# Peptides against a protein of PDB entry 1LOE: the designs that were tried, part 32

Target 1, 181 residues: chain A of PDB entry 1LOE
Amino acid sequence: TETTSFSITKFGPDQQNLIFQGDGYTTKERLTLTKAVRNTVGRALYSSPIHIWDSKTGNVANFVTSFTFVIDAPNSYNVADGFTFFIAPVDTKPQTGGGYLGVFNSKDYDKTSQTVAVEFDTFYNTAWDPSNGDRHIGIDVNSIKSINTKSWKLQNGKEANVVIAFNAATNVLTVSLTYPN
Target 2, 181 residues: chain A of PDB entry 1LOE as posed
Amino acid sequence: TETTSFSITKFGPDQQNLIFQGDGYTTKERLTLTKAVRNTVGRALYSSPIHIWDSKTGNVANFVTSFTFVIDAPNSYNVADGFTFFIAPVDTKPQTGGGYLGVFNSKDYDKTSQTVAVEFDTFYNTAWDPSNGDRHIGIDVNSIKSINTKSWALQNGKEANVVIAFNAATNVLTVSLTYPN

## One batch from the design tools (peptide; aimed at target 1 F85)

Design b2_p24_4_s1 (made by RFdiffusion4, then SolubleMPNN; from b2_p24_4, 10 letters changed)
Fold by OpenDDE base, seed 3:
Structure b2_p24_4_s1 (fold): chain B 181 residues (1-181), chain A 24 residues (1-24)
Amino acid sequence: as target 1 above (181 residues)
Amino acid sequence: DFLYRSGSLGLRAYDPSKFAELVK
């Protein structure tokens, strides 16, 4: 099975390989997904759709993606809602419900969404988040309610290095997040 | 009212249905 790799290390205002949705935009220095205002949702989509599943053969592709992100919140103790990486159908649209990370629309499992996300969730939503209330990394499949979570300590304003990989042989999605020392 | 800020980076797939069903 072929492995497809994505590495996003730089962004620019004239970048043609991104589709911006909501409040997302680029500067010479960075991709900015949110505005410094209340109730903002911003998304950036890689413009070229990928083939992750071949319906004729039944094969699913391996993939690895790496990127960095920064959450810079004015109040480090009250931060909503977080950053999310996702894979979704070509016609995916931003979702504006609070707590749904701009990606989902319900805590109920909905196979029709066909969306897999890795959430870096900074806000505890009682209805679906882990009961310990910790900020967390979650793997979300067709629902904002994660199938698996791990506590994560946000370092406000610091660059997080992320690697997300899918092993098609095992169907395991792995997530690595590190802050440079 | 509650404030939310959500940023996301995404890949679009022609048909991610089976992938979504398989992920563990």
Scores: peptide ipSAE 0.682, ipTM 0.935, DockQ to the pose 0.762
OpenDDE base, seeds 1, 2, 4, 5: peptide ipSAE 0.656, 0.668, 0.664, 0.664; ipTM 0.923, 0.925, 0.914, 0.927

Design b2_p24_4_s2 (made by RFdiffusion4, then SolubleMPNN; from b2_p24_4, 10 letters changed)
Fold by OpenDDE base, seed 2:
Structure b2_p24_4_s2 (fold): chain B 181 residues (1-181), chain A 24 residues (1-24)
Amino acid sequence: as target 1 above (181 residues)
Amino acid sequence: DFLNRSGSLGLRAYDPSKFAELVK
């Protein structure tokens, strides 16, 4: 069965504790977001909320985050739905339906979601995923239907190094994923 | 989604509404 785990290497000036939701938990080696069972959603949230929008100044904050994740998917016929990084309102809760990656609940654009996600999607959902059926990285804004996607070749069981950056001057979210040799 | 399983890592924001609207 597919499992996903991660370690955060860099984020902001303040170290923050994690709030676990669903079936997310820690081990001595990694944060594990999925249990080896069906119908599971695991989430880890940094405990201290961030200020990404300042209504007084009208400024949106820059941010850069870096983490490593591992997907174990030894059985290609019994695959899970993937791993997701997201930014959401303070009262965010796990969402059901694996295809929604525990973050969204609709393919329709819903501004009330106020959620931006970077998906590392290992399952092709015909209703909203890129038609080529590839495993892919997607940027999701208020919808599981990505505003931009790129094919991604999963290296099973290997650590993927990810950098996600937002440039407030351009409003561009950048995602980088590499596998060390 | 055979397993119906996913994991996610998140940041909580006080007001991410404008951010979400702006992201490209």
Scores: peptide ipSAE 0.661, ipTM 0.939, DockQ to the pose 0.631
OpenDDE base, seeds 1, 3, 4, 5: peptide ipSAE 0.668, 0.657, 0.662, 0.659; ipTM 0.932, 0.937, 0.936, 0.941; seeds 1, 4 fail the geometry check

Design b2_p24_4_s3 (made by RFdiffusion4, then SolubleMPNN; from b2_p24_4, 11 letters changed)
Fold by OpenDDE base, seed 3:
Structure b2_p24_4_s3 (fold): chain B 181 residues (1-181), chain A 24 residues (1-24)
Amino acid sequence: as target 1 above (181 residues)
Amino acid sequence: DFLNRSGSIGLRAYDPSKFAELIK
């Protein structure tokens, strides 16, 4: 099986291997997905589509992706909705409604969305989030309502190192998040 | 939801339908 991976070590305004959607942009060699304002959804897509499934052969590919992200949430009264990694069809568009993390648009399962996401959710939405109210990592399949969640201790302003891997042999999606010591 | 703010990074796939159905 094929494994897909990519790494970008430098971001610039002429970044051609990224498709920016919504309010996403690059500045000072950093990818900025949101503006420091209300009502902002930003996305960055790797420009080259991947082949994760071949309908002719039935084969599913492995993939591994790694990235770092920073969430600045110093004010408990002004809480954003979080950060998300996702895989979606080539014509995917940013979705409105912060609680849907710019990726989904319903808590109902919708197979037509064909979207898998790993959410790093910083806001408790009573309608679909784990009842303990914790910030959490969630795996979302065709719905903002996660199929699995794990409590996550946000370290404000710190770089979180994330590795997301899909094992095609087992169909297991693995998420790892660590903060450097 | 206070800020209605979210960011995401993504991969686009030609046909992720079966992949989505397989995720555990």
Scores: peptide ipSAE 0.664, ipTM 0.940, DockQ to the pose 0.774
OpenDDE base, seeds 1, 2, 4, 5: peptide ipSAE 0.654, 0.645, 0.640, 0.637; ipTM 0.929, 0.937, 0.920, 0.934

Design b2_p24_4_s4 (made by RFdiffusion4, then SolubleMPNN; from b2_p24_4, 10 letters changed)
Fold by OpenDDE base, seed 5:
Structure b2_p24_4_s4 (fold): chain B 181 residues (1-181), chain A 24 residues (1-24)
Amino acid sequence: as target 1 above (181 residues)
Amino acid sequence: EFLYRSGSLGLRAYDPSKFAELVA
């Protein structure tokens, strides 16, 4: 079986293996997805497309990804809107910002989106988010309305370690987040 | 006032439709 893997430990100004969309850029060896302005959407895509499903064999690939992210808001009580990891079609472009996180356009299920995302949502949108109003991790499939969520306590300005894995035998997507420091 | 900032990290797949169906 074939395996595709990549790793980026330090981000440079000439990062050839990333496609930057919206306000995403690199600075000080870090990937910065949002500018220090209001109403910003930024995305970074790995440049090489992946094969997650083989139409000939019907096989679906397992995958594991790990990364560290930081949300650093000037005011911990006014944090919007969040961070997202996603898988989308090769021609994917930034979508609606704000509560849609630049990844989706609707709370209604839209199979044409072909997008799976893990959201780290810092802002409560009454129209689709869990009613308890907690910041949360969510798994989103073709909709900003998550199929499953779990409350998450944001540590503003701290590094969060994330592991996302898909098991093709069970069709289960798992997410873990820790604050080691 | 909220800043309304959204950042995302993504992978591009040739055909993610089946994957999306399986995760749903």
Scores: peptide ipSAE 0.702, ipTM 0.943, DockQ to the pose 0.904
OpenDDE base, seeds 1, 2, 3, 4: peptide ipSAE 0.671, 0.671, 0.696, 0.657; ipTM 0.931, 0.927, 0.938, 0.926; seed 4 fails the geometry check

Design b2_p24_5_s1 (made by RFdiffusion4, then SolubleMPNN; its pose is not in this set)
Fold by OpenDDE base, seed 4:
Structure b2_p24_5_s1 (fold): chain B 181 residues (1-181), chain A 24 residues (1-24)
Amino acid sequence: as target 1 above (181 residues)
Amino acid sequence: MIGFSATGNSEVRVVSWSFSSELK
């Protein structure tokens, strides 16, 4: 059995176990992905590849990840575009911005993407988002069009606690989000 | 690889992050 674990409680100015992409950087002990300007993409990767899929055996890892994030929008009535936790190939680079969240390029299923994301989507894109227009959590597999969604009420500027767990035996991904404050 | 991404007109920050995996 192969196990991997890490914990980052503060993001320092020289955070060596992260790879920063686009506008991602650290400041004030936080990982800052975007600033309050349009048309930006910010990403950060754990610097070591994680063995999630074993191509030889076909086995998939069980995993649990927990994180706390903040979306701080200058205008609560105009919040775009969102935030994701994602899994992608080792050579992953920033993808299309805006509603594609920097992780996808199409609403059509593209198996060559090899990307799975849990999105926290703050902006309604009529072409692929749930028709109710709600901000939502989505599970994205090789497409920005989620395979499943749940409405989510953004608390602007507040810390959200997230737990994402995957059980390989049951093939079930669970996502929880709470605002403790 | 695993990580985070954000886009748009707001400041998006990650405060803390933990991860564990088990591959049988």
Scores: peptide ipSAE 0.842, ipTM 0.980, DockQ to the pose 0.932
OpenDDE base, seeds 1, 2, 3, 5: peptide ipSAE 0.841, 0.840, 0.841, 0.840; ipTM 0.979, 0.979, 0.980, 0.979

Design b2_p24_5_s2 (made by RFdiffusion4, then SolubleMPNN; its pose is not in this set)
Fold by OpenDDE base, seed 3:
Structure b2_p24_5_s2 (fold): chain B 181 residues (1-181), chain A 24 residues (1-24)
Amino acid sequence: as target 1 above (181 residues)
Amino acid sequence: MIGFSATGNSRVDIVSWSFSSTLS
């Protein structure tokens, strides 16, 4: 059995176990993915590769991740675009196109992408988002077009607690989000 | 690899983050 774990309660200015991409950076003990500036991409990766699947056995890891996030939008009527927690190959690079959240580059399914994301999507993209136009949580497998979504009400400037768990035996990914305050 | 990604016109902060995985 191979186990990997880490916990970051405060993000330091020289956070050694993160790789920053695009405009991602740390300040005031937080990881800031994006500033309130349009047309930007910010990412941060855990610096060590995580062994999620074993090509020899075909086994997939069980995992649980928890995080707290804040979205602070200067204009509550125009909140773009959201963010993801994602799993991708080691050569993953920031992608352009705001609606793709810096992770994907197409709504078409591409198994070679080998990318899974949980999106917290604040902006309605007509081409792939749920037609009700709601802000939503989505599960994205090799495409920005989610395989499943659930409406989510953003509380601007408030901390949200998220738990994402994957059970390899059942192949079920669960996501919970709460606003404790 | 695992991580976070954001785009757009709003500030997105991650305040804390933990992860654990078990591969049999």
Scores: peptide ipSAE 0.842, ipTM 0.980, DockQ to the pose 0.930
OpenDDE base, seeds 1, 2, 4, 5: peptide ipSAE 0.841, 0.839, 0.841, 0.841; ipTM 0.979, 0.979, 0.979, 0.979

Design b2_p24_5_s3 (made by RFdiffusion4, then SolubleMPNN; its pose is not in this set)
Fold by OpenDDE base, seed 3:
Structure b2_p24_5_s3 (fold): chain B 181 residues (1-181), chain A 24 residues (1-24)
Amino acid sequence: as target 1 above (181 residues)
Amino acid sequence: MIGFSATGNSRVDIVSVSFSSVLS
């Protein structure tokens, strides 16, 4: 059995267990993925590769992640684009195109991407987002076009608590989001 | 690799994170 765990409750100025990409950085004990500036991409990776899949046995890890986030938009009616928690190959790089959330580059399914993301999407992209136009949580497998979505009401500037759990036996990913305050 | 990614015109902060995995 192989286990991996980590916890960061305060992000330091020299957070050595993170790899920063694009405009991602730490300040005031938080991980800031993006600032309120258009056309930016920010990412942060846990510096150690996580063994999620065993190529010999085909086994997949069970995992759980919990995090607290804040989206602070200067204009509550113009909030772009959102963010993801994602799993990708070791050579993953930031992607351009705001609606792709820095992770994907197409709405077409691409098995070679080997990327899974949970998106917290605040901006409606007509080409792939749910037709109701709601801000939403989505599960993305090798495409920005989610395999499943659920509407979510953003509370601008407020902390949200998220839990994402994956059960390998059932192949089910669960996501919960709450605003405690 | 696991991580977070954001784009756009708004500030996105991660305040805290925890992760655990078990591969049998």
Scores: peptide ipSAE 0.826, ipTM 0.976, DockQ to the pose 0.940
OpenDDE base, seeds 1, 2, 4, 5: peptide ipSAE 0.824, 0.822, 0.825, 0.825; ipTM 0.976, 0.975, 0.976, 0.976

Design b2_p24_5_s4 (made by RFdiffusion4, then SolubleMPNN; its pose is not in this set)
Fold by OpenDDE base, seed 4:
Structure b2_p24_5_s4 (fold): chain B 181 residues (1-181), chain A 24 residues (1-24)
Amino acid sequence: as target 1 above (181 residues)
Amino acid sequence: MIGFSATGNSEVRVVSFSFSSVLS
């Protein structure tokens, strides 16, 4: 059995267990992925590779992740593009910006991406997002087009508590989001 | 690898982050 566990309760100026990509950085003990300017892409990776899938046995890890995030838009009527928690190969680099959230490059399924993301999507992209136009949580597998979505009401500037759990036995990914304040 | 990504015109911050996994 292989286990991995960590907890980051604050993000320091020299957070050594993160790899920052694009405009991602830490400030005021927070991880800041993007600033309130157009066309930013920011990412941060936990610096140690995590063994999620065993190629020898085919086994997939059970995992749970919890995080708190804030989307703080200067204009509540113009909020783009979104936020993701993602799992990707060790050599992952920022991908297409905008509606692709810096994680994907296509709405078409691309197994070579080897990327799974939970998106918190604030901007409606007519080509792939749910037709109701709602902001939404989505589960993305090798594509920016979610395999499943649920409408989500953004509370601008408020902390959202998220729990994502994967049960390998049932092959079920569970996402919960709450606004405690 | 695991991580976070954001794009666009808003400030996106992560306040805390924990993770645990078990591979049998």
Scores: peptide ipSAE 0.836, ipTM 0.979, DockQ to the pose 0.941
OpenDDE base, seeds 1, 2, 3, 5: peptide ipSAE 0.836, 0.835, 0.836, 0.835; ipTM 0.979, 0.979, 0.979, 0.979

Design b2_p24_6 (made by RFdiffusion4)
Pose (drawn by RFdiffusion4):
Structure b2_p24_6 (pose): chain A 181 residues (1-181), chain P 24 residues (1-24)
Amino acid sequence: as target 2 above (181 residues)
Amino acid sequence: SSHRANSYAEITVKNISFSSTLTL
């Protein structure tokens, strides 16, 4: 049995248990992944590797993560590209920016990617996004094309609380985001 | 396009927690 747990309720100026990649940094007790600036990527990883499954036994971990996040755009119409919570190899580095969300490089399945991410996507990319054009939450496995999506109406500048849970017994990945009120 | 050129946002995370359990 192995467990890994942590909680950070207020980020400090020297959050030594995070690895920052790209523009990721902490400011005013928040983890800032991008400032409201064009053409940038920010990523932060928890510093410890986590044992998610075991080849000897074939057992897979149950897990839950929760976090509050804010997207703050200049207005409700011009908003790009989005935000992801991702599970990747220990040595993950930033991938393609823009609509690929720093995590993937292709619309096609890429077995060498080895990452699954839940995206909170705020920009419709005609090439791979749900054709309805809505902002959405998606589950991505080794591709920016989500295997499953749900439209989500962004509330600009407001806190959204999200819980992502994986049940090893069913292999169900559940995502909930709630806006207060 | 102008829309793409004018589209950007600040993204922050205010708090986070994580827990996992694996049985060997």

Design b2_p24_6_s1 (made by RFdiffusion4, then SolubleMPNN; from b2_p24_6, 8 letters changed)
Fold by OpenDDE base, seed 3:
Structure b2_p24_6_s1 (fold): chain B 181 residues (1-181), chain A 24 residues (1-24)
Amino acid sequence: as target 1 above (181 residues)
Amino acid sequence: SSLAANSRAEIRITSISFSSTLNL
């Protein structure tokens, strides 16, 4: 069995195991993906490649990730667009299209993108988001158009705890989000 | 694994952990 793990509880100014892209940076021991400025894209990649799929056996890795996040919007009625946790090929590049959360560039399914994301989407894009217009958590496979979504009530400025787990044997991805305070 | 955002809000990550296991 091949295992990869990392844990970051304080994000340093020169965090060695992260690659920062776009406007992503660290400050006050936190990772800041974006500031409250229009059309900013920030990303942070784990610096080492993770063996998620084995070409010889066809096996896919089990994984679990947990993180805490804060969305702090100066205008609670305009919280576009949200963020993702994602897994993509090592040569992945920031995407700047509005509503694509810095990861995707089309609502069309593209197998070649080899990208899976869990989105925490705070803006309703009529072209692909659930028609109820709710802020939502989505599971995205090779497309910004989620294969499954669930409404989520954002608590502006509050810390949320997230757990994402993938079971390769069952091919099931689970997501949990809680506001402990 | 990665995190990405495109936002008009400040989005901060306070902590993260990750673990993967691949049967070979």
Scores: peptide ipSAE 0.678, ipTM 0.925, DockQ to the pose 0.423
OpenDDE base, seeds 1, 2, 4, 5: peptide ipSAE 0.670, 0.664, 0.665, 0.662; ipTM 0.921, 0.927, 0.921, 0.921

Design b2_p24_6_s2 (made by RFdiffusion4, then SolubleMPNN; from b2_p24_6, 10 letters changed)
Fold by OpenDDE base, seed 5:
Structure b2_p24_6_s2 (fold): chain B 181 residues (1-181), chain A 24 residues (1-24)
Amino acid sequence: as target 1 above (181 residues)
Amino acid sequence: SELAANSTAEISITSMSFSSTLNL
């Protein structure tokens, strides 16, 4: 069995196990993906490749990730665009910003993307988001258009706790989000 | 995006943990 694990309780100024892309950086012990300014895309990658699929056996890894995030918007009624937790090829680079969240380039399914993401989407994009216009959690496979979504109420400026787990035996991805305070 | 020009937000992660296991 191959196991990979890491835990970061405070993000340091020189966080050696992360690769920063675009506008992503650490400050005040946090990983900051975007500031409250226009046209920014920030990403952070775990610095070591994770063996998620074995070509010889066809086995897929089980994984679990937990994190706490804060979205702090000057205008609670108009918040763009959200962010993702994602898994992508080792040579991944920032993709289209805005509603594509820096991880996708199309609403059409593109198997060459080889990207799976859980989105925390705060902005309604008419072309692909659920028609009710709700802020939502989505599961994205090779497309910004989610294969499944669930409405979520943003608490502006508050910490949200997330757990994402994948069970390879059942091929089920689970997501939970709570606001403890 | 153009539609979200005045809809900015600061997004930060305060802590994170990850674990994966692959049977070979």
Scores: peptide ipSAE 0.714, ipTM 0.942, DockQ to the pose 0.797
OpenDDE base, seeds 1, 2, 3, 4: peptide ipSAE 0.712, 0.701, 0.712, 0.701; ipTM 0.943, 0.931, 0.942, 0.936

Design b2_p24_6_s3 (made by RFdiffusion4, then SolubleMPNN; from b2_p24_6, 12 letters changed)
Fold by OpenDDE base, seed 4:
Structure b2_p24_6_s3 (fold): chain B 181 residues (1-181), chain A 24 residues (1-24)
Amino acid sequence: as target 1 above (181 residues)
Amino acid sequence: SELAANSTARVDILSMSFSSTLNL
């Protein structure tokens, strides 16, 4: 069994185990993906490759990730697009911004993307998002169009705790989000 | 969305952990 793990309780100015892309940076012990400005894409990658899929066996890793995030928008009713947790090839670069969240380029399934993401989507894109227009959590596989979604009530400026787990044996990915305060 | 000129948000990650196990 190969195991990879990391934990970052505070994001430092010299966070050596992260690769920053676009507008992503650290400040005040936080990883800031985007500031409250227009047309911004920020990403951060774990700097070491993770053996998530083995070509010889075909096995996929089990994984669990937990993180705490804050979305803080000047206007609670218009909070840009959201963000994702994602797994992508080691040479991944920022993709289309806006509704594509910097990780995808199409609503069409593209196996060459090799990207899985959990989106925390704060904007209703009529072309691919659930028709109810709710802010939502989505599971995205090689497409910005989620394979499954669940409505999520954003609490602007509040800390949210997320747990994402993938069970390779069952091929089930679970997501939980709570606002503890 | 980029279509909304006044639509902005700060997105911060405060902490994160990750663990993976791959059976070989």
Scores: peptide ipSAE 0.722, ipTM 0.949, DockQ to the pose 0.764
OpenDDE base, seeds 1, 2, 3, 5: peptide ipSAE 0.716, 0.685, 0.672, 0.676; ipTM 0.948, 0.926, 0.921, 0.923

Design b2_p24_6_s4 (made by RFdiffusion4, then SolubleMPNN; from b2_p24_6, 12 letters changed)
Fold by OpenDDE base, seed 4:
Structure b2_p24_6_s4 (fold): chain B 181 residues (1-181), chain A 24 residues (1-24)
Amino acid sequence: as target 1 above (181 residues)
Amino acid sequence: SALAANSTAAVSITSISGSSTLNL
């Protein structure tokens, strides 16, 4: 059995177990993906590759990730674009910004992307988002167009707790989000 | 889109933990 685990409760200025991409950086003990400015993409990768799939056995890893995030928008009624938790190849680089969240480049399924993401999407993009226009959590597989979504009400400036778990035996990805305060 | 006027947001992560287990 191969196991990888990590825990970061405070993000330091020299957080060596993260790879920062684009505008991502640490400040005030937090990981900052974006500031409230236009046209930015920030990402952070766990620096150690994780063995997710074994070609010999065909087994896929079980994983659980928990994190707390804050979205702080100057205008609560117009918030773009959100962010993702994602799994991608080790050489992954920032992709298209804006509604593509820096992780994808198309709404068309592209298996070469090899990227799975859980999006916390605060902006309605007519071309691919759920037609109700709600802010939503989405599961994205090789496309910015989610395979499944659920409406989510953003609490601007508040901490949200997220748990993402994948059970390889059942092939089920679960996502929970709560605002404890 | 973040390119739209007055639609920006700061996104921060305050903590994160994770674990993966692969049976071989």
Scores: peptide ipSAE 0.686, ipTM 0.922, DockQ to the pose 0.762
OpenDDE base, seeds 1, 2, 3, 5: peptide ipSAE 0.266, 0.618, 0.675, 0.595; ipTM 0.693, 0.913, 0.917, 0.907

Design b2_p24_7 (made by RFdiffusion4; failed a check: the pose's geometry)
Pose (drawn by RFdiffusion4):
Structure b2_p24_7 (pose): chain A 181 residues (1-181), chain P 24 residues (1-24)
Amino acid sequence: as target 2 above (181 residues)
Amino acid sequence: MSVSSSLGVIDHGWGAGGFGWRYY
């Protein structure tokens, strides 16, 4: 039995239990992954490795994460590229930027990726995104092409509360994002 | 085995952003 837990309700200026990659930094009690600036990537990782599954027993962890996040764009129309919560190898480094969200390098399945991410995607990329062109939430496993998606209407500058839960008994990954009101 | 977290507000302006977990 192994548990790992943490909570950070206000980020401080020296959040020593996070690893920052790219432009990720903390400001005014918030974790800032990108400023409203062109062509950038920011990532932050919790510093401790987490034991998600065990090869001796074959058991897999149950887990929940929750967070509030804000996307603040210059207006409601010109918004790119999005945001991900991801599970990756301990030594994960930033991958391709732009529509690949710092996490993947291909639209095709890439076994060496070993990452699953939930994306909150704000820019339609014709090559792999749902053809309806809507902004969406997706579950990505080893590819930027989501195995599943759901359209989501972005509320610019507003707080969205998200819970991602994995139940080891069903292997169900559930994602909920709610906007207040 | 289990894992949990609860996080404060995360800002994202433009470009690619991400928060993540590492595993072993």

Design b2_p24_7_s1 (made by RFdiffusion4, then SolubleMPNN; from b2_p24_7, 9 letters changed; failed a check: the pose's geometry)
Amino acid sequence: MSFSGSLGTIYHGYGSGSFGLRYK

Design b2_p24_7_s2 (made by RFdiffusion4, then SolubleMPNN; from b2_p24_7, 8 letters changed; failed a check: the pose's geometry)
Amino acid sequence: MSFSSSLGTIYHGYGSGSFGYRYK

Design b2_p24_7_s3 (made by RFdiffusion4, then SolubleMPNN; from b2_p24_7, 9 letters changed; failed a check: the pose's geometry)
Amino acid sequence: LSYSSSLGTIYHGYGSGSFGLRYV

Design b2_p24_7_s4 (made by RFdiffusion4, then SolubleMPNN; from b2_p24_7, 8 letters changed; failed a check: the pose's geometry)
Amino acid sequence: MSYSSSLGTIYHGYGSGSFGLRYK

Design b2_p24_8_s1 (made by RFdiffusion4, then SolubleMPNN; its pose is not in this set)
Fold by OpenDDE base, seed 5:
Structure b2_p24_8_s1 (fold): chain B 181 residues (1-181), chain A 24 residues (1-24)
Amino acid sequence: as target 1 above (181 residues)
Amino acid sequence: ATYTLSATVDLKANLPENVRLGFA
């Protein structure tokens, strides 16, 4: 059926059916996606496909999704690459790990990737990340090199509340991250 | 603290009609 809008409110492991890939799993009502080992890939997909646009009508869905995540980064010498929300083909599989976040394979734009992502990046990759070396939020379109970024101060072990919204009339994707205190 | 970021994204040009949402 044609979908003109959808919403995911406060993602949790028990809120919707998930397809786990790689090292992804749930425990204690938390989604665990990566080990504290570089280059590990863990993913979880919402099982229900979304008809995000329609080729017959040309319509594009508006959507809002909200979720909470926690990143533990006790020191700069032992950190994961970050957390990523993504939109990809229904048959998507884990991609290159490490700095590519298990979602992309290139820093060059590759339309065949057919993936849009929001990264919460905690590791500086010289080849494509902002030169200031800050941890950052990024919007990625068919490339690990973000089309836009925002410096972000990670609060270690604290819950971050995220809202991601897409306005089909303007084609604007908006990301908001809030620490409650 | 709140951080906000926006960008223009052409979904039709960059995604298939049918997708899944995911986390990694």
Scores: peptide ipSAE 0.769, ipTM 0.977, DockQ to the pose 0.804
OpenDDE base, seeds 1, 2, 3, 4: peptide ipSAE 0.765, 0.761, 0.733, 0.766; ipTM 0.977, 0.977, 0.974, 0.978

